# Designs tried in a protein design run: peptides against a protein of PDB entry 7SID. Part 36

Target 1, 151 residues: chain A of PDB entry 7SID
Amino acid sequence: LHMYLMLLKELPGEEYPLPMEDVLELLKPLSNVCSLYRRDQDVCKTILNHVLHVVKNLGQSNMDSENTRDAQGQFLTVIGAFWHLTKERKYIFSVRMALVNCLKTLLEADPYSKWAILNVMGKDFPVNEVFTQFLADNHHQVRMLAAESIN

## One batch from the design tools (peptide; aimed at target 1 S35 Q74)

Design b2_p23_8_s2 (made by RFdiffusion4, then SolubleMPNN; from b2_p23_8, 10 letters changed)
Fold by OpenDDE base, seed 1:
Structure b2_p23_8_s2 (fold): chain B 151 residues (1-151), chain A 23 residues (1-23)
Amino acid sequence: as target 1 above (151 residues)
Amino acid sequence: SEEEERRREREEQREAIEKFLNS
């Protein structure tokens, strides 16, 4: 876990995106790692903070390739799982804050949710619709973070 | 084949997410 998290942390920003092939390799173990540590709030927060780099890379990628669609799908599946568990009230506010930051970054890259769509249990949820739900979050800091992203 | 590998990867991902959501 530690080595994987370090790798995620060292990803470049949106100005210097990684080749999509490298992004795909990085995403391969992500779902398994998240599954193993789903009940650990600190680990989940750390993962969500680190995958912000992945979002930045995806946002700068060419959408015409199969690899891009595959990478987006793998990433969105994980985000969808976090969102689903959030709806089930499984995560504390600090984890939800990290998730909102991920969703915010997705919306910056795809404000109309053309590709940023969460699929959970066979149903599609556009990120822009998902994001607005956090405007009514129980924690004031989460609401504030969501609100500032809309303006 | 490459197609079989892709199928395997998708199935592994599905199983991982299922564990994530239902464990």
Scores: peptide ipSAE 0.239, ipTM 0.763, DockQ to the pose 0.914
OpenDDE base, seeds 2, 3, 4, 5: peptide ipSAE 0.228, 0.223, 0.234, 0.232; ipTM 0.750, 0.743, 0.757, 0.765

Design b2_p23_8_s3 (made by RFdiffusion4, then SolubleMPNN; from b2_p23_8, 12 letters changed)
Fold by OpenDDE base, seed 1:
Structure b2_p23_8_s3 (fold): chain B 151 residues (1-151), chain A 23 residues (1-23)
Amino acid sequence: as target 1 above (151 residues)
Amino acid sequence: SREEERQREKEEQQKAIEDFLNS
């Protein structure tokens, strides 16, 4: 786990995006790692904080590539799962804060949710719509972070 | 083949997500 998390943390940002093939390789273990540690709030928070680098890479990629669509799909599937479990009140506020930051970064890359769409249990949820739900979060810091992201 | 491997990976990822959602 720690080795994988270190790899995610050290990813370059928007200035020097990785080849999409490399991004795909990094995404392959992600679903399994999330599933394994789904009940560990601290690990989930750490994962969400580190995958911010993946979002930055995906936002700078060529959307016409099959590999880009594949990478986006794999990443969004994981984010969608975190969002779904958040709706079921499975995560504490610090995890939700990290998720909001991921969604904020997605909206920066795709303001109109052209590709940033979460598919959960066969249903599509544009990140625009998903993000607004956090404006009504039960925790004041989550609401504040969401509100700041709208400005 | 490359396509078969990709399909296997997608299926494994889907199973992991299902386990994740069923926590």
Scores: peptide ipSAE 0.496, ipTM 0.876, DockQ to the pose 0.910
OpenDDE base, seeds 2, 3, 4, 5: peptide ipSAE 0.496, 0.491, 0.492, 0.496; ipTM 0.877, 0.876, 0.875, 0.876

Design b2_p23_8_s4 (made by RFdiffusion4, then SolubleMPNN; from b2_p23_8, 11 letters changed)
Fold by OpenDDE base, seed 3:
Structure b2_p23_8_s4 (fold): chain B 151 residues (1-151), chain A 23 residues (1-23)
Amino acid sequence: as target 1 above (151 residues)
Amino acid sequence: SEEERREKERKEQEESLQKFLSS
């Protein structure tokens, strides 16, 4: 786990995006890691904070390529799972904060939700629609973080 | 075909999601 988290920390920012092939290799084990540690709040928060760079990389890639669609699908699957478990009140506010940051970055990269759509249990949820639900979060810091993206 | 590939990808993503949610 620690080695994987270190690799996630080394992801370059949007100024120096990774090749899509490298992004795919990093995303392949992500779902498995998240599944193993879904009940560990600290690990989930750390993972969500580090995958922010993945969103930045995806936003600068060719949207029509097969590799881009694959990377987007793998990433959105994980985000959708975190979103679903959040609705079931499985995560503390610090994890929800990290998730909101991911969703905020997705909206910056895809403001019209062309590809940023969460599919959970066969139903589609545009990130724009999902994001507005955090404006009513129980924790004030989560509401404030969501609100600053609109204001 | 491209359609078959997309369907396979969708199924794999669904299986991955189910593993996550059932853990």
Scores: peptide ipSAE 0.264, ipTM 0.788, DockQ to the pose 0.448
OpenDDE base, seeds 1, 2, 4, 5: peptide ipSAE 0.264, 0.250, 0.261, 0.247; ipTM 0.786, 0.772, 0.780, 0.769

## One batch from the design tools (peptide; aimed at target 1 R38 T77 A81 H84)

Design b2_p24_1 (made by RFdiffusion4)
Pose (drawn by RFdiffusion4):
Structure b2_p24_1 (pose): chain A 151 residues (1-151), chain P 24 residues (1-24)
Amino acid sequence: as target 1 above (151 residues)
Amino acid sequence: SEEKLEEIYNTVVKPNEEEEELAE
């Protein structure tokens, strides 16, 4: 777990992007890793805080081949699964704050929501519309974080 | 592609007893 979190945090870089196949290799076990630790709040928070670093390489669309959409779908399905589980009151405010940080990073990467769309229950939600929903949260810290990051 | 993303979603959302034993 430590090895995977370190690789996720360190390998992606903004100045010189990785090949997309490497991004796919990084994102391949993430779904299983998240599946094991669904119950644990601390691990989930740590996983989200570490995966928010891959958006810098994911946002590149110059080489918009099939690998790009495959990696974007791999990441967006996991983010949407976390968001759906959060809507059901399944996570504490720490995981919600980490998810807000991830969504803020996604909004930074794709302002027009061309590709950053969460898919859940056969429906699609743009990230910008989902982000404004956190202004009505039950925890003051998450609301303040969303209000401050609304810019 | 659609079926693969649906399987990833179900893996993350729905619990599995084998995975709970491995996490312990």

Design b2_p24_1_s1 (made by RFdiffusion4, then SolubleMPNN; from b2_p24_1, 12 letters changed)
Fold by OpenDDE base, seed 2:
Structure b2_p24_1_s1 (fold): chain B 151 residues (1-151), chain A 24 residues (1-24)
Amino acid sequence: as target 1 above (151 residues)
Amino acid sequence: MKKKLEEIEKLILEDNEELEKLAE
């Protein structure tokens, strides 16, 4: 876990995006890692904070390539799972804050949710729609963060 | 991707069931 998290943390920013092939390699173990540590709030928060770099890389890539679609799918699967657990009241506010930051970054890359769509339990949820739900979050800091992202 | 999603969703459901039992 530690080694993997370090790799995610050390990803270059949007100024220097990785080739999509490399992004795919980094995403391969992500869902498994998240599943293993789904009950650990601190690990989940850390993961969500680190995958912000993945979102930045995805936003700078060619959206028409098969590799891009695969990477998007893998990433959105994880985000969807975290969102689902959030809806089920399983995550504390600090994890929700990290999730909102991920969603915010997704919206910056895809403001109309053309590809940023969460599929949970067989139903599609556009991220722009999902994001607005956090405006009504029970925790004031989550609401504030969500509101700030709208300018 | 679909298989991975289904796996995660299954785990979520299992967790919910477990928590419900603990709440009884």
Scores: peptide ipSAE 0.029, ipTM 0.527, DockQ to the pose 0.175
OpenDDE base, seeds 1, 3, 4, 5: peptide ipSAE 0.019, 0.020, 0.023, 0.020; ipTM 0.511, 0.513, 0.502, 0.476

Design b2_p24_1_s2 (made by RFdiffusion4, then SolubleMPNN; from b2_p24_1, 11 letters changed)
Fold by OpenDDE base, seed 3:
Structure b2_p24_1_s2 (fold): chain B 151 residues (1-151), chain A 24 residues (1-24)
Amino acid sequence: as target 1 above (151 residues)
Amino acid sequence: RKKELEEIYNLILNDNEELEKLAE
């Protein structure tokens, strides 16, 4: 875990996108790590904060290749899982804040949710529709962050 | 691909004794 989190933390931002092949390699263990530590709020928060760089990399990709779709799919699966568990009230506000930041970044890259679609329990949820739900979050800071992102 | 994603999704959300053991 520690080694993996270090790798995620050191991922370059939007100004220095990684090759998609490298992004895929980083994403491969992500689902398993999230599964193992899904009940650990601190680890989940850390993961969500670090994967912001992955979102930025995905948004900078101008190629709709198979690798891009694969990377998008793997990432969106994880985000969808966090969102689903959030709806089940499994995560504290700090984790939800991190999730909103991820969704915000996705909207910046894909404002019309052409590819940013969460598939949860066999149903598709466009991120732009998912995002608006956080305007009604129980925690004031989450609501405020969501509102700031829309304006 | 959809089937694969569903499998991963279930892995994350479902309780699994093996995963819990690894998390200890």
Scores: peptide ipSAE 0.031, ipTM 0.588, DockQ to the pose 0.832
OpenDDE base, seeds 1, 2, 4, 5: peptide ipSAE 0.036, 0.028, 0.031, 0.030; ipTM 0.598, 0.593, 0.601, 0.600; seed 1 fails the geometry check

Design b2_p24_1_s3 (made by RFdiffusion4, then SolubleMPNN; from b2_p24_1, 14 letters changed)
Fold by OpenDDE base, seed 3:
Structure b2_p24_1_s3 (fold): chain B 151 residues (1-151), chain A 24 residues (1-24)
Amino acid sequence: as target 1 above (151 residues)
Amino acid sequence: REEELQKIYDLILNDDEKLKELAE
């Protein structure tokens, strides 16, 4: 876990995007890590904060290649799982804040949710629609973050 | 690919047996 989190933390920013093949390699263990630590609030928060770099890399891709679709799919599946657990009230506000930031970054990369669509329980939820649900979050900071991100 | 994504989803949310395996 520690080694993987360090790897995610040290990913280059938007100015230095990784090849999509490298993004895919980084995504491979992500689902396993998320599964194992899904009940650990601190680990989940850390993961969500670090995967922001992945979102930036995905948004920088101008090619709709198979690798891009694969990477997008794997990433969105993980985000969808976190969102699902959020709806089940499994995460504290700090984790939800991190999730909102991920969704915000996705909207910046895909404002019309052409590819940024969460599939949860067999249903598709465009991120731009998902985002509005956080305006009614129980925690004031989450509501505020969601509100400022829309405007 | 859709099937693989579903497996990932199930792993994170529902697969207790896999969690046990990963924890060992």
Scores: peptide ipSAE 0.276, ipTM 0.709, DockQ to the pose 0.657
OpenDDE base, seeds 1, 2, 4, 5: peptide ipSAE 0.167, 0.222, 0.180, 0.211; ipTM 0.630, 0.667, 0.639, 0.657; seeds 2, 4, 5 fail the geometry check

Design b2_p24_1_s4 (made by RFdiffusion4, then SolubleMPNN; from b2_p24_1, 15 letters changed)
Fold by OpenDDE base, seed 1:
Structure b2_p24_1_s4 (fold): chain B 151 residues (1-151), chain A 24 residues (1-24)
Amino acid sequence: as target 1 above (151 residues)
Amino acid sequence: MEEELKKIEKLILEPDPKLEELAA
């Protein structure tokens, strides 16, 4: 776990994106790691904070390639799962804060939700619509962060 | 692709007992 998290943390950002093939390799174990530690709030927070770099890489890639679509799909599945569990009140505010930051970064990379669409339980949810739901979050800091991101 | 994504989603939402045992 620690080694994997370190790799996520050190992923190059927006200025120097990795080849999509490398991004795919990095994403392969992500769903399993999230599943194993989904009940650990601290680990979930750490994962969400680190995958911000993945969003930046995906935003700079050619969206027309098969590898890009695959990487985006795998990543969005993970984000969708965290969002779904958030709706079920499974995560504390600090994890929700990290998720909002991920969604914010997705919107920055894809303002019109061309690819940033969460598929949860067989239904599609554009990230821009998902994001507005956090304006009504029970925790004031989450609401504030969401509001600041929109304006 | 869609079916594979659904499988991954299910994995995260409903962890496999084998994986939970490994994590324990």
Scores: peptide ipSAE 0.026, ipTM 0.588, DockQ to the pose 0.784
OpenDDE base, seeds 2, 3, 4, 5: peptide ipSAE 0.024, 0.019, 0.024, 0.022; ipTM 0.580, 0.529, 0.594, 0.543

Design b2_p24_2 (made by RFdiffusion4)
Pose (drawn by RFdiffusion4):
Structure b2_p24_2 (pose): chain A 151 residues (1-151), chain P 24 residues (1-24)
Amino acid sequence: as target 1 above (151 residues)
Amino acid sequence: PFLIDESLSVSERIEQLEEYVENL
């Protein structure tokens, strides 16, 4: 787990992007890793805080081949699964704050929501519309984080 | 825990993950 988190945090870089196949190799086990630790709040928070580093390489669309959409779908399905589970009151405010940070990074990467759309229950939600929903949260810190990051 | 086979295509792994999330 430590090895995978370290690779996720360190390997992606903004100045010189990785090949997309390498991004796919990084994102391949993430679904299973998240499946094992669905119950644990601390591990989930750590996973989210480490995966928010891959959006810098994911946001590149110059080489918009099939691998780009595959990697974007692989990441967005996981983010959407976390959001859906959060809507059902399954996570504590720490995981919600980490998800807010991830969504803020996604909004930074794609301001027009061309590709950053969460898919859940056969429906699609743009990240910008989902982000404003956190202004009505039950925890003051998450609301303040969303209000401050609303810019 | 639910585990997905990593030898599958990316589309098949995403589909299986979406079906598992719906059954939670």

Design b2_p24_2_s1 (made by RFdiffusion4, then SolubleMPNN; from b2_p24_2, 9 letters changed)
Fold by OpenDDE base, seed 3:
Structure b2_p24_2_s1 (fold): chain B 151 residues (1-151), chain A 24 residues (1-24)
Amino acid sequence: as target 1 above (151 residues)
Amino acid sequence: PFIIDLSLSVEEQIKLFKEYVESL
């Protein structure tokens, strides 16, 4: 786990994106890691903070390639799982804040939610619609963070 | 693509990753 998290931390951002093939390799174990540690709030927060770089890489890539679609799918599956557990009140505010930052970055890359759509329990939820729900979060800091993204 | 080698130490793996990124 430690090695994987360090690799995610060292992932280049928007200025120097990785090839999509490398992004895919980094995403492969992500779903399993998230599943194993879904009840560990600190690990979940760390993962969400580090995968921000993945969103930046995805936004700079050719969206028409098969590898890009594959990477998008794997990433959105993980985000959808975090969103689902958030709706079930399984995460503390600090994890929700990290999730909001991920959603914010997704909207910056895809403001019209053309590809940024979460599929949860067989239903599609555009990220722009999901994001607005955090404006009504029970924690004031989460609401403030969500509001800052709109203003 | 870069491959994660779990047989290496964290420090060695990170070093190799950084070198790989710099070569891109």
Scores: peptide ipSAE 0.256, ipTM 0.835, DockQ to the pose 0.028
OpenDDE base, seeds 1, 2, 4, 5: peptide ipSAE 0.148, 0.221, 0.133, 0.146; ipTM 0.770, 0.813, 0.757, 0.767

Design b2_p24_2_s2 (made by RFdiffusion4, then SolubleMPNN; from b2_p24_2, 9 letters changed)
Fold by OpenDDE base, seed 3:
Structure b2_p24_2_s2 (fold): chain B 151 residues (1-151), chain A 24 residues (1-24)
Amino acid sequence: as target 1 above (151 residues)
Amino acid sequence: PFIIDLSLSVEEQIALFKEYVESL
């Protein structure tokens, strides 16, 4: 876990994107790690903060490539899981803040949710629709962050 | 693509990762 999280932390951001093949390799363990530590708020927050760099890489890639679609799918699966658990009130506000930042970055890359669609329990949820739900979050800071992202 | 080697220390793995990125 520690090595993996450190690699995610050192992943180049928007200014220096990695080849999509490398992004895929880094995403492979992610779902399993999230599943194992889904009850650990600190680990979840750390993961969500680090994967912001992945979102930036995905948004600048060629959307027509197979590797891009594969990477998008794997990433959205993880985000969908976090959102699902958020709906079940499993995460504290700091984790929700990190999730909102991820969704914000996704919307910047895909404002109309053409590819940014969460599939949870067999149902599709466009990220732009998912994002608006955080405007009604129980925590003031989460609502404020969501509101700032729309303006 | 870059491969994670769990037999290495974190410091060694990070060093290899940085070298790999610079080679791109």
Scores: peptide ipSAE 0.238, ipTM 0.823, DockQ to the pose 0.028
OpenDDE base, seeds 1, 2, 4, 5: peptide ipSAE 0.192, 0.164, 0.059, 0.051; ipTM 0.795, 0.781, 0.672, 0.671

Design b2_p24_2_s3 (made by RFdiffusion4, then SolubleMPNN; from b2_p24_2, 10 letters changed)
Fold by OpenDDE base, seed 5:
Structure b2_p24_2_s3 (fold): chain B 151 residues (1-151), chain A 24 residues (1-24)
Amino acid sequence: as target 1 above (151 residues)
Amino acid sequence: SFIIDLSLSVKEQIELFKKYVESL
């Protein structure tokens, strides 16, 4: 886990994008890691903070490539899982804030949710619609962060 | 491309990744 998290931390973002092949390689263990530690708030927060780099990287890629679509799918699956558990009130505010930051970055890359669509339990949820739900979050800081992210 | 090898030590993997990033 530590090694993987360090790799995610060192992942270049918008300023220095990685090839999609490398992004895919980094994403391969992510779903499993998230599943194993889904109840660990600190680990989840750390993961969400680190994958911000992935979001920034994905937004700069050619969306028409197979690798890009694959990477997007894998990433969105993870984000969808976090959001799903958030709706089930499984995460504390700090994790939710980290998730909001991810969603914010996704919206910056894809404001109209053309590709940023979460599929949870077989249903599609555009990120722009998902994001607005955090405007009504129970925690003040989460609401503030969501509000500040509206463009 | 870089391939993650989870069988390597944390230090080794990080160093390899850093070197790879610098080569991009």
Scores: peptide ipSAE 0.037, ipTM 0.638, DockQ to the pose 0.029
OpenDDE base, seeds 1, 2, 3, 4: peptide ipSAE 0.029, 0.029, 0.028, 0.030; ipTM 0.610, 0.612, 0.601, 0.620; seed 1 fails the geometry check

Design b2_p24_2_s4 (made by RFdiffusion4, then SolubleMPNN; from b2_p24_2, 10 letters changed)
Fold by OpenDDE base, seed 2:
Structure b2_p24_2_s4 (fold): chain B 151 residues (1-151), chain A 24 residues (1-24)
Amino acid sequence: as target 1 above (151 residues)
Amino acid sequence: AFIIDLSLSVKEQIELFKKYVESL
């Protein structure tokens, strides 16, 4: 786990993006890691903070690339899982903050919602619509962050 | 492409990744 988290941390951001094939390699174990540690708030927060780099890489890539679509799918599966558990009130505010920030970054990368759509239990949730739920969050900081994302 | 090898130590994998990034 520690190794993987460090790799996520070391992933280049917007200024120095990785080839999509490399992003995909980094994403491959992510779903399993999230599943194993979904009840660990600190790990979840760390993951969500680090995958911001992935969002930046995904947003700069060609939509026509198979690797891009694959990477987007893998990433959105993970985000969808976090969203699902958030709806079930499984995460503390700091994790929710990290999730909102991640979703905000997704909207910046995909303002037209071409691919930024969460599929949870067979239902689609455009990322922009997900923020509506966070506007009613119990924690003021989460509400504030969500409100700032609604432009 | 960079391939993550989970059999390596944390230090080794990070070092390899950094070198790979620098080569891009």
Scores: peptide ipSAE 0.104, ipTM 0.724, DockQ to the pose 0.029
OpenDDE base, seeds 1, 3, 4, 5: peptide ipSAE 0.095, 0.086, 0.099, 0.074; ipTM 0.713, 0.700, 0.720, 0.695

Design b2_p24_3 (made by RFdiffusion4)
Pose (drawn by RFdiffusion4):
Structure b2_p24_3 (pose): chain A 151 residues (1-151), chain P 24 residues (1-24)
Amino acid sequence: as target 1 above (151 residues)
Amino acid sequence: SHEEQEEFQKLVEENYEYFQEKEE
């Protein structure tokens, strides 16, 4: 777990992007890793805080081949799964704050929501519309974080 | 715990399949 979190945190870089196949290799076990630790709040928070570093390489669209959409889908389905589970009151405010940080990073990467769309229950939600929903949260810290990052 | 893991995996797989259908 430590090895995988360290690879996720360190390998992606903004100045010189990785090949997309390497991004796919990084994102391949993430679904299983999240599945094992669905119950644990601390591990989930740590996983989100470490995966928010891959958006810098994911946002590149110059080489918009099939691998780009595959990796974007692989990341967005996990993010959408976390958001859906959060809507059902399944996570504490720490995981919600980490998800807010991830969504803020996604909004930074794709301001027009060309590709950053969460898919859940057969429906699609743009990240920008989803982000404004956190202004009505039941925890003051998450609301303040969303209000401050609304820019 | 194994039930919760399976529900999570199923949800992620359904969402990924729906995304592939959009791209086709």

Design b2_p24_3_s1 (made by RFdiffusion4, then SolubleMPNN; from b2_p24_3, 13 letters changed)
Fold by OpenDDE base, seed 4:
Structure b2_p24_3_s1 (fold): chain B 151 residues (1-151), chain A 24 residues (1-24)
Amino acid sequence: as target 1 above (151 residues)
Amino acid sequence: DEEERQEFLQLIEESLKYRKEKLE
């Protein structure tokens, strides 16, 4: 886990996008790692904070390539799982804040949620719709973060 | 715990499957 998290942390941001092939390789173990630590709040927060770099890379890539769509799909699937558990009240505010930051970054890359769509139990949820829900979050800091993202 | 982990993985698998089918 620590090695994987370190790899995520060392990813370059928007200024230095990675080849999509490298992004795909990084995403391959992500689902499994998230599944193992789904109930660990600190690990989940760390993962969500580190995958911000992945979101930035996805936003800088050619959206029409098959590899891009594949990477987007794999990433959004994980985000969807985190969001689902959030709806089930499994995560504390600090984890939700990290998730909001991910959603914010997605919206910066795709303001109209053309590709940024979560799929949970056979239903599609555009990220802009999902993001709006955090404006009504029970924790004031989460609401504030969501509101600041719009302004 | 293991059951919940499997449910999590199933959720991911279903999402990936849906996305793949949607593109086909």
Scores: peptide ipSAE 0.489, ipTM 0.896, DockQ to the pose 0.785
OpenDDE base, seeds 1, 2, 3, 5: peptide ipSAE 0.481, 0.483, 0.485, 0.489; ipTM 0.893, 0.894, 0.894, 0.896; seed 5 fails the geometry check

Design b2_p24_3_s2 (made by RFdiffusion4, then SolubleMPNN; from b2_p24_3, 11 letters changed)
Fold by OpenDDE base, seed 5:
Structure b2_p24_3_s2 (fold): chain B 151 residues (1-151), chain A 24 residues (1-24)
Amino acid sequence: as target 1 above (151 residues)
Amino acid sequence: SKKEEEEFLKLIEESLKYRKEKLE
């Protein structure tokens, strides 16, 4: 975990995008890591904060490549799982804020949720629709963060 | 819990399967 988190932390920002093949390699173990630490709020928050750089890379990549779609899918799969657990009230506000930041970044790259679609239990949920749910979050800071993205 | 672990893994597996099928 430590090495993986360090690697995620050191990901270059939007100014220095990674090759999609590298992004994909980073995303492959992500599901397993998230699964192992799904109940650790601090680890989940850290992961979500670090993968923000990955989201930025996904938005700037060649959308027509199979690797891009695969990487997007890998990422969205994890986000969908986090969202599902959020619906079940498994995460504190700080984790939800980190999740909202990820969703916000996704919407910046895909405002109309053309590719940013979560798939949970066989159903598709466009991120823009998912995002609006956080406008009614129980925590004021989460609501505020979500509201900043709409205007 | 073990049940929660299984549920999470199931979500991941189903989602990955769904997306893999779309890529084919």
Scores: peptide ipSAE 0.359, ipTM 0.849, DockQ to the pose 0.714
OpenDDE base, seeds 1, 2, 3, 4: peptide ipSAE 0.355, 0.349, 0.346, 0.353; ipTM 0.847, 0.844, 0.843, 0.847

Design b2_p24_3_s3 (made by RFdiffusion4, then SolubleMPNN; from b2_p24_3, 14 letters changed)
Fold by OpenDDE base, seed 5:
Structure b2_p24_3_s3 (fold): chain B 151 residues (1-151), chain A 24 residues (1-24)
Amino acid sequence: as target 1 above (151 residues)
Amino acid sequence: DEEEEKEFLELIEESLKYRKEKLS
């Protein structure tokens, strides 16, 4: 975990996007790591904060590439799982804040949710629709963060 | 805990399967 988190932390920002092949390699173990630490709020928050850079990379990559679609799918799969657990009230506000930041970044890259679509239990959920739910979050800071993206 | 882990993994597997099918 430590090595993986370090790798995620050192991801370059939007100014220096990673090759999609590298993004894919980073995303491959992500599901397993998230699953293992799904109940650890601090680890989940850390992961979500670090993968913000990945989201930025996904948004700037060649959308017509199979590798890009694969990477997007890998990422969205994890986000969908986090969202599902959020609906089940498994995460504290700080984790939800991090999740909203990820969703916000996704919407910046894909405002109309053309590719940013979660798939949970066989059903599709566009990120823009998912995002609006956080406008009614129980925690005021989460609502405020969500509202910043809409305005 | 075990049930939650199973649920999480199932969500991941189903989603990945869905994505893979869309790529085909």
Scores: peptide ipSAE 0.430, ipTM 0.876, DockQ to the pose 0.715
OpenDDE base, seeds 1, 2, 3, 4: peptide ipSAE 0.423, 0.426, 0.426, 0.426; ipTM 0.873, 0.874, 0.874, 0.874; seed 4 fails the geometry check

